# Designs tried in a protein design run: peptides against a protein of PDB entry 3ESW. Part 271

Target 1, 322 residues: chain A of PDB entry 3ESW
Amino acid sequence: NNIDFDSIAKMLLIKYKDFILSKFKKAAPVENIRFQNLVHTNQFAQGVLGQSQHLCTVYDNPSWHSIVLETLDLDLIYKNVDKEFAKDGHAEGENIYTDYLVKELLRYFKQDFFKWCNKPDCNHCGQNTSENMTPLGSQGPNGEESKFNCGTVEIYKCNRCGNITRFPRYNDPIKLLETRKGRCGEWCNLFTLILKSFGLDVRYVWNREDHVWCEYFSNFLNRWVHVDSCEQSFDQPYIYSINWNKKMSYCIAFGKDGVVDVSKRYILQNELPRDQIKEEDLKFLCQFITKRLRYSLNDDEIYQLACRDEQEQIELIRGKTQ

## One batch from the design tools (peptide; made by RFdiffusion4, then SolubleMPNN)

Design b2_p30_1_s4 (from b2_p30_1, 13 letters changed)
Fold by OpenDDE base, seed 5:
Structure b2_p30_1_s4 (fold): chain B 322 residues (1-322), chain A 30 residues (1-30)
Amino acid sequence: as target 1 above (322 residues)
Amino acid sequence: MKYRTFSETLPSFSDEELLKLIKFELEKLK
């Protein structure tokens, strides 16, 4: 009996695809109950859900992408990318061009476009006066600030002139294209939108211990790559745990196609207690939200994303960012 | 990344590559 290995292989592939697709079918009633109970009883789970409702979808706005591309110096950016690509890119293949683009965007954003703001300059005294600013606390936004999704306004008094300067913490990334200043929150928010505007697969990473950054899916490296706009960092997930000696408990990545616990990529030492939620419940929560985000996708898209997810999980288990 | 097992390699391969791997494993059963 000539065993038709081609036919058997094709059948196995079909069955495997069907099996993967079956995992992304509509949640069973028991899963819905578990989800509802979890988000109603666990504050951390509720927080993750709330963040997912915003961060997974807000950046997929074509109008915002157009505004970003019209605001950035694209001629400068692409000139620099082309220059770096011409050195090495042809030898490594065309997919590396996107890595050069992300690296240039990191440079451009930090060096040419956006400013770190520990304290604002005095509105009256002008530039380079932040050293004279004393924090008075925080308050809610005024009527003008409220137009730009502002949750908090930091208030500062100038030690020289005595005037009050307001530092609104805007969550509208389009407003940040105008203000061009902030801390890690504003940096990551706008930079996430910038990367999305170039058609890239990007996730927003939230760290419970008051930091945020991005991940970019590199087609060249065929994996998620750490990207921190504040640090101009590309593929350096170790910087927090090792270089900063930061203690961390949770890192959660939010993207249009899923929510993933990426703690294992970044928490290499000095792990804080993971006591906010049971590990099984967190895994369930992320998977459940991910399923919901993929409900409108076709079978081929679901399969491709599932393969990517599995590859990432293997990477996270093995601890080898190669 | 060196995948050591067939199951670990699945996500990293195209359909064509996966078919080749399946064939290879099936041929070993001979």
Scores: peptide ipSAE 0.033, ipTM 0.596, DockQ to the pose 0.065; fails the geometry check
Fold by OpenDDE base, seed 1:
Order: C-alpha cells, then structure tokens, then sequence
Structure b2_p30_1_s4 (fold): chain B 322 residues (1-322), chain A 30 residues (1-30)
C-alpha cells in the first residue's frame, strides 16, 4: 500500500489552515458576553478598548497621508536613503530599502523637522526664552485651540516680562505638522502618521508608565522593529529597561490589524506589578479586539496575519529580539 | 542552531516549504 505522502501533506496543510482560520471566525455569544463584562468591570480593559477605537484606525486616512507627503522634504529624504542604500543595500536585496527609509525618517524627523518642548518660549520675549518660563498649571482649550483636538493647555508665565504663554497639547497630527514641537505624545503621534503615509505597517505602542513609541514591520527582518522618534532609535527595544532603568508594567501595541501585548519585548528588568487585569483576561481582550479588526479580511489575509502573529509570539516567548 | 519544534517552525515557511517539511517528516515514519 504505497502511502501517498504528497496527498497526506496537502491534507495536513489544509487542516492546519482551517484550524488557523477557525480562530478568527466571528465571536461566539459567550465570547461577546465575556468581552462586555470585562470592559464594563475592568478599568484597564476599558482603557485598552478606548485606545484601540482611536489608535487602530485614525492613521489610516488617505487625506492625511497626502498632506504629510506634501509637507515633508521628500527630495532630501530619498536622496539620503539612496545614498545610504548605495553603500551596502544592494547586497541585501530590495526589502532592506524600507529599513533605510525608516532610519532616514528618524533622522529627518529629529534633526530637521520636529523639536522637543519641555517648556515653550515666551511669546513676547522670543526664541530661547524657555528657561524664564514658570508653569502655572493646565486648563481646557480656548475656541481656537479646540479646533485641533486639544484636551489640555499648559500655562506658563514669563519671569522676565510677566506675560502668559500657552502650550496646547494638540492631538491633531496635522496641526503638529505646523507647530513642529512637543513631547513624546506629539512626537509619536505625528511620526506614526508619517510612517503610515509611506504605506508601512506601523503600530503605536503605549506604555502605562508615561511613554509612547512605534513599531514598524520590516519585510527585510521579517519582524516587528522598535522605532522611537524621540530617541532616533531603530531596533533597540532594550533602551527603556536597560539603558534608562525604567520600571514598566505594560506595553500595548495598537495597529490596524490588531492589538498586541508587547510587554515582553520591552520589559527586560525592573518589572512593575501587572495588577491592573488578569493575564488571561488581557490575552482574551487583545485577541478579541484583533479578531474584530480582521472581520473584513479574506481568508488569505487572515492566514498570513495569523502566521505573522504566531512568529511574533514565539519571538516574545523566547526573548530572541536580543 | 537552537532546535525548534515542528509547531514553532510552521509559521516561518511558505506553503511550498511547509509541504516539503510535512512530507519529509511523514517519510521518516516509514
């Protein structure tokens, strides 16, 4: 009885694909109940859901992409990318070009385009006067500031002239193309949009301990890559735990195709208690939101993303990003 | 090369590569 191993192999592949696809079928009523109960009873879960409703989709705006591409010095960017690619990139294949692009965007954004703002300059005294600014507190936006998705305005008084300067914390990334200044929130917000505008797979990473950054999916490296615009950092997930000795509890990545707990990539030491939600419930929550984000995808897209997810989970469990 | 289990290796292969791997493992059972 000649066992047709080719036929068996094909059957096993089909069964494997079916098994993977079955995980992404429409949620059962019991799962919906569990989800609803979780988000209504757990504040952290509600926060993750709320963030997903914004961060997973807001950057998928073609009009914004056009505005970004029209605002950036594309000639300079591509000139620099081409220059660096010409040195070493040809030997590694075409997929490495995108890594060079992201590295140049990090350089361009930090060095040429955007500015860090601890305190604003005095509107009356002019440039390089931030040292004279005393914080008075925060208030709500005025009528003009409210047009640009501003939730908070920091208020400063100049010690030299006594005038008040407002520092609106804008959440509209298009407004940030004009203001070109901010802290980690503004940096990450606009930089996420910039990366998306080049057609890249990008996630917004939220850290509970008051930092935010990006991840980019490198086709060359075939994995998610840490990207921090504030630090001009590419593929250095260890910088927070090791270099900064930062204590952290949660890092959650938000993208168009899913929500993922990426804490294991970034929390290498000095781990804070993970007491905001049960680990099983967090896993369920992320999977449930991810499933919903993929409802409109075809079977091939679902399968490819599921394979990518599994590779990432293996990476996160093995700690191989180091 | 750290030994990867079959289950941990599957998502890293194309369909063609996976078929070859499955076939190879099945042939060992002869």
Amino acid sequence: as target 1 above (322 residues)
Amino acid sequence: MKYRTFSETLPSFSDEELLKLIKFELEKLK
Scores: peptide ipSAE 0.024, ipTM 0.523, DockQ to the pose 0.061
Fold by OpenDDE base, seed 3:
Structure b2_p30_1_s4 (fold): chain B 322 residues (1-322), chain A 30 residues (1-30)
Amino acid sequence: as target 1 above (322 residues)
Amino acid sequence: MKYRTFSETLPSFSDEELLKLIKFELEKLK
């Protein structure tokens, strides 16, 4: 009996796809109960859920994308990308162009567009007066500041003129296109929107130990790539643990297609206790939220994303960037 | 090339490549 290996191969592929798709069907009642209990009883889980409700969807705004693209110097950006691509990119294929774009956006954002604000300049004394500013504390936003999703305002007194300067911590990324200053939060917020505005697959990475950055999915590298706008860093996930010697416990990535614990990518040494949630519960939580985010996707999209997820998990287990 | 385990290989191949790989492995069992 001639074994029809072609038919068997096709059957196995179908069965594999069906198996993958079965994982993304509507949650069973028991899973819903587990999820509800987890988010009601665990503060960390509640925090992750709350962040996912904002960060997974807020940047998918076509109106914001248009405003961003109208605000950036696109001629300069593409000129620089084309120049760098012409040197080395042609040999690697078209998909590498996007990596050059992200690298230029990192350069442009840090060097030409946005400013780090440790302390604000004095509103009365003008530029380069931040050295004269003394922090007085924080307060709630005023009526004008409240229009731009401001949660807190840092208050500073000028040692030279005695006037008060307010530094609103705006969460509206469109307002940040105007103010063009901030710390890691403002940098990452606006830069995430910028990358999304170019049609890129981007995740917002939250670190529990008070830092935030991005990940970009490179079609050329076929993986998630570390991107930190504050550091002008591309594909350097080690900078926190190794270069900074930073101690960390959790890094969670938030994207339109899922929530992923990416701690293994960034926490290479000096790991802090992971005591905020059980590992199994965190895994369940991220998978459950991811499943919900994919409810509207078709079978082909679900399958492709699941393959991507599996590849990422393999990468994270091996500790090797492929 | 040492074939990676099935679990390591699947996400990295197109359907066509997977079919070829599956067929190749099945033929070795012959």
Scores: peptide ipSAE 0.019, ipTM 0.431, DockQ to the pose 0.061
Fold by OpenDDE base, seed 4:
Structure b2_p30_1_s4 (fold): chain B 322 residues (1-322), chain A 30 residues (1-30)
Amino acid sequence: as target 1 above (322 residues)
Amino acid sequence: MKYRTFSETLPSFSDEELLKLIKFELEKLK
């Protein structure tokens, strides 16, 4: 009996697909109860859920993408991308082009477009006056600032002229296209939107220890790639643990298609206690939110994303980010 | 050539789960 191995393989693939898809079925009542209990009893879980409700969807705004693309110097960007792409001997149509695009966007954003703001310049004294600024504290937004999703305003007094300068911490990335300044939060927020505006798969990575960055899914590398706009960094997940010697406990990635604990990618040493949630509960939470984000997707999309997820999990376990 | 476990070649299934799936499908072919 000639075992038709091809037929068996095809059947196995079908059943494998069905099995994978079964994992993304609508949550069972028991899972819903577990989820509800977790987010109501665990503050960290509640925080992750709250962040997911915003970060997973906010950047999927076509109107914002248009505004971004109209604001950026696309001619300069693509000129530089094409130049570097050609220099390395790549032909048009290679998936690696998007990696060059992201690298140029990192360059453009840091060097040409956005500014780091430890302290604002004095509104009265003008440019390069931040050294004269004394923090007075923070307050709520005024009527104008509140229009741009401003949660807090840092208040500074100029030691030279005595005037007060407001540094609103805008969460509206469109406002950041105008202000073109901020700290890691503003940088990552706007840069995430920028990457999304080019049609890229992007995640917002939240680190519990007060840093944020992006991940971009490289079709060329076939993995999630670390991207930090503040550092102009591409594929350098080690910079925090090794270069900064930063102590970290949690890194959570938020994207339109899922929430993933990416701590293993970034926490290479100096790990802080992961005491905010049980590991199993965090895994469950991320998976549960991910399922919800995928409920509207078709079976093929779900399957492809599940394959991507698995590859990422293998990568994270093996530490094989070369 | 390090023996890639079946779990290294197929996403998320333990070798045990994959073997169960294989067995299950093979049994249906009888």
Scores: peptide ipSAE 0.023, ipTM 0.489, DockQ to the pose 0.037

Design b2_p30_2_s1 (from b2_p30_2, 11 letters changed)
Fold by OpenDDE base, seed 2:
Structure b2_p30_2_s1 (fold): chain B 322 residues (1-322), chain A 30 residues (1-30)
Amino acid sequence: as target 1 above (322 residues)
Amino acid sequence: SDPLEEQLKKLFSTNEEIVIELKKKIKELE
């Protein structure tokens, strides 16, 4: 009696799909109670929820995508991508083109488009005067700054002319297309929008220890890829723990389709205590938010995303980039 | 309990080779 493996495999696939889809049905009352209790009693959980409400959806704005594409030098970008793809890309297949695009966007953004601002230049003395700037502290935004989702303004005094220069920390990425300067927050915010504007699957990664970066889903590599605009870094998740010897506790990725604890990808050594939330509660929280983000998706979309999630979890457990 | 699921669990627990072949076939059908 030859076991019909094909028929059994088809039956298993159907049952497996049904099982996966069942996990993404509406949350049970007990799960809702657990979620509500967690976000009301745990500040870290509340913070993750608050970030998810913004970061998971804010970049899905077609009007912003149009403004970005109109602002970037697309001719230069695609010329450079085509040039690099013509060298080696044809041998690797068409899917690698997007990896070349992301690498060029990293180059373009850091080298040609955006500037690091440790201290602002003096508004009175002009360019290259940041060395003369003394920090006086931070204050709330004025009426003009408040139009661009500004929570904090850093205040600097020029040692040469004595005038005050304001460095508003804008959270509006469209304003950042104008200002063309910032720190890791502004860099990551605008760069996340840029990547999204090309129709890419992108996540915003928040690190509790005052750094932020992106992840891009590479169709060529078939995985989430580390992307840091500040460092012009592609697929180098080790740079923080190993190269910087940075101590870290949490790395949380926020995307349109999910919230994922990606700490295992980036925290390779010098792990700080994970004492802000129970591990089981964090896992539950991320899964619960992810489930909510997928409520409007069809069964095929849910299944495909669940397959990606499973692959990522296997990667994170094995500690090997496939 | 789905009778099929129970049969499959029993089959998988007894025959590692079948599990390997089924995983391969599932991957081919995906």
Scores: peptide ipSAE 0.021, ipTM 0.476, DockQ to the pose 0.068
Fold by OpenDDE base, seed 3:
Structure b2_p30_2_s1 (fold): chain B 322 residues (1-322), chain A 30 residues (1-30)
Amino acid sequence: as target 1 above (322 residues)
Amino acid sequence: SDPLEEQLKKLFSTNEEIVIELKKKIKELE
């Protein structure tokens, strides 16, 4: 009896696809109850949900993408990408072009476009006057600042002229195209939008210990790639735990297609207690939100994304970037 | 309830490596 292994393999694949698709069907009543109880009783879960409602969808705005592309020096960017791609001699295939694009966007953003703002320059004294600025604290936005999704305004006094300079912490990424300055929050916010504007699969990574960065899905590497605009860093997830010796507890990635605990990618040493939520509840929460984000997708899209998720989970368990 | 289907679902849920290897083999056969 020649076991038709090909027939068995085909049957197994069909059954596997059906199994995967079954996980993404409409949530059962028991899952909805568990979700509701979790977000009402656990503050961390509520925070993750709140962030997902914003970060998973806000960057999927075609109007914003157009504004970004009109604002950037695309001629310079593509000239540099083409130059670096030509050096590779096309040996690595067409998909590597996007990796070169992201690397150039990191360079362009840090060197040519955006500025780090530890302290603002004095509005009266002009450029290179930040050394003369004394922090007075933070306050709420004024009427003009409130138009650009500003939560807080840092207040500084100039030691030279005595004038007050306001540093609004804008959350509107379109306003950041104008201001072109900020800290990790503003950098990551605008850079996430920039990457999305090129049609890339991008996630916003929130770290509980006051840092944020991006992940880009590389078709060439066939995985999520660490991207930090502040550091001009590509595929260096170790920089926080190893290079900075940073202590961390949670890293959560937010994208249009899902919410994923990516802590294992970035927390390589100096792990802080993960005491904000039970691990099983966090896993459930991320899966539940991910399932909701995929409700409008077809079976093929769901299956492809599920296969990508499985590969990522294997990567995270093995601790090796394949 | 096909007992084999339940076992396969359990296998697929617990051993992703086997599934990946099976998918690779299937793709090589296509």
Scores: peptide ipSAE 0.018, ipTM 0.492, DockQ to the pose 0.062
Fold by OpenDDE base, seed 1:
Structure b2_p30_2_s1 (fold): chain B 322 residues (1-322), chain A 30 residues (1-30)
Amino acid sequence: as target 1 above (322 residues)
Amino acid sequence: SDPLEEQLKKLFSTNEEIVIELKKKIKELE
């Protein structure tokens, strides 16, 4: 009896698909209870949930995408992408074009569009006066600053003229298109929106040790790719642990389709204690939030995303991103 | 419950790497 390997293979694939889909069904009552207890008893879990409620959805705003695309110099961007693609890209296929686009957006954003602001310039003395600025502390936003999702305003006094300059820490990325300055938070916030505005699959990565960056899903590389707008960095997840010798405990990625612990991609050495939550509880939390984010998706979409998740988990276990 | 289905579910839950390799082999057979 010739073993019909094709039939067996098809049966195995069907059973595997059904198994995967079963994991994304509506949460059982026991899972809901576990989730509720976890977020009410663990502060770190509550923080992850709170971040997911914002970061997983805020960038899916078509109005914002339009404003971004109207604000950027698209002619310059695409001219540069086309130029780089013409050198090497024709041999690699159409999917590599998006990698060139992301690399150009990194260049454009850092070199032409956005500015790092350690200290603001004095509003009275003008440009290149930040060296004269002394921090006085932080306060709440005024009535105008409050319109742009501002939680904190840094206050500086000019040593030359004695005037006060305010540096609002805006969380509204549309306001950042106007101000065009900030630190890692403002950079990552606006750059995440920029990438999303081009229709890309993007995640916001939060590091507990006061840094943030992006991940982009490259169809060419068929994986999540590290993207740091502050560093103009593409596919260099090692820069924090190795180049900076940074100590880190948690890196959590937030996207429209899921929340993922990506710590293994970035924490290569100098790992800090992971004592904020049990590893099993963190895994459960991320999976539970991911399941909720996928409730409206069809079976084929769920299956495709689950296959992507599985490949990422294998990558993270094997350390293949080095 | 099909005993094969239970075994497959157990295999898929415990060894994701094996499942990926099996999926690759299955695609090569198609």
Scores: peptide ipSAE 0.019, ipTM 0.491, DockQ to the pose 0.062
Fold by OpenDDE base, seed 4:
Structure b2_p30_2_s1 (fold): chain B 322 residues (1-322), chain A 30 residues (1-30)
Amino acid sequence: as target 1 above (322 residues)
Amino acid sequence: SDPLEEQLKKLFSTNEEIVIELKKKIKELE
């Protein structure tokens, strides 16, 4: 009896697809109760939920994308992309072009567009006066600053002129297109929007130990790629644990299609205790939020994303970038 | 409940690696 392996494979695929799709059906009442209890009883879970409510959706704003594209020097960007792409002998239309685009956006953003701000320049003395600035503390936003989703304002006094300079920590990425300065938060916020404005699949990665970066889904590499705008880094997830010798406990990625614990990608050594939540509860939380984010998607979209999720989980288990 | 579906669900729930390997093999057969 010739086992029709093709028929068995097809049947298996169908059953597997159905099984995967079944996981993304509306949550059972028991799951909802578990979720509610978790976010009400665990502060870390509540924080992850709160971040997901913002970070998973805020960057999917077509009006913002238009403003970004109008603000950037697209001619320069594409000129540089084309130049580097051509040097490596790639043909037009290859998925790898997007990787070159992201690399150029990293370069452009760091070198030409945005500035790191340890301390602001004195508003009175002008450029390159940050060395004269003494921190006085932080306060709430004023009426103007509050228009741009400002949570806190750092206050500095100029040692030269005695004037006060305000450094508002804007969370409005459109305001950051104007100010063009900040720290890791502002960098990652605006850069996430920039990548999204090019139609890319992007996640915002939050690290509990006060750093943030992006991930970009490379269609060429067929995986999530580490992207840090502050470091002009592409596909270097090891930089924190190895190069910086940073101690870390949690890295959580937030995207329109899901929330994923990506700690295994970035925490290669010097792992801090993961004591904020049970591992099973964190896994449940991320899956539950992801499921909710996908409720409006069709079966094919759900299945495709589930396949990506599986590939990512394999990568994270194996510690090998495919 | 299809016994095969239950077995597959059990296999898929217990060993994600096996599922992945099976998927790879199936894709190679397509």
Scores: peptide ipSAE 0.021, ipTM 0.519, DockQ to the pose 0.063

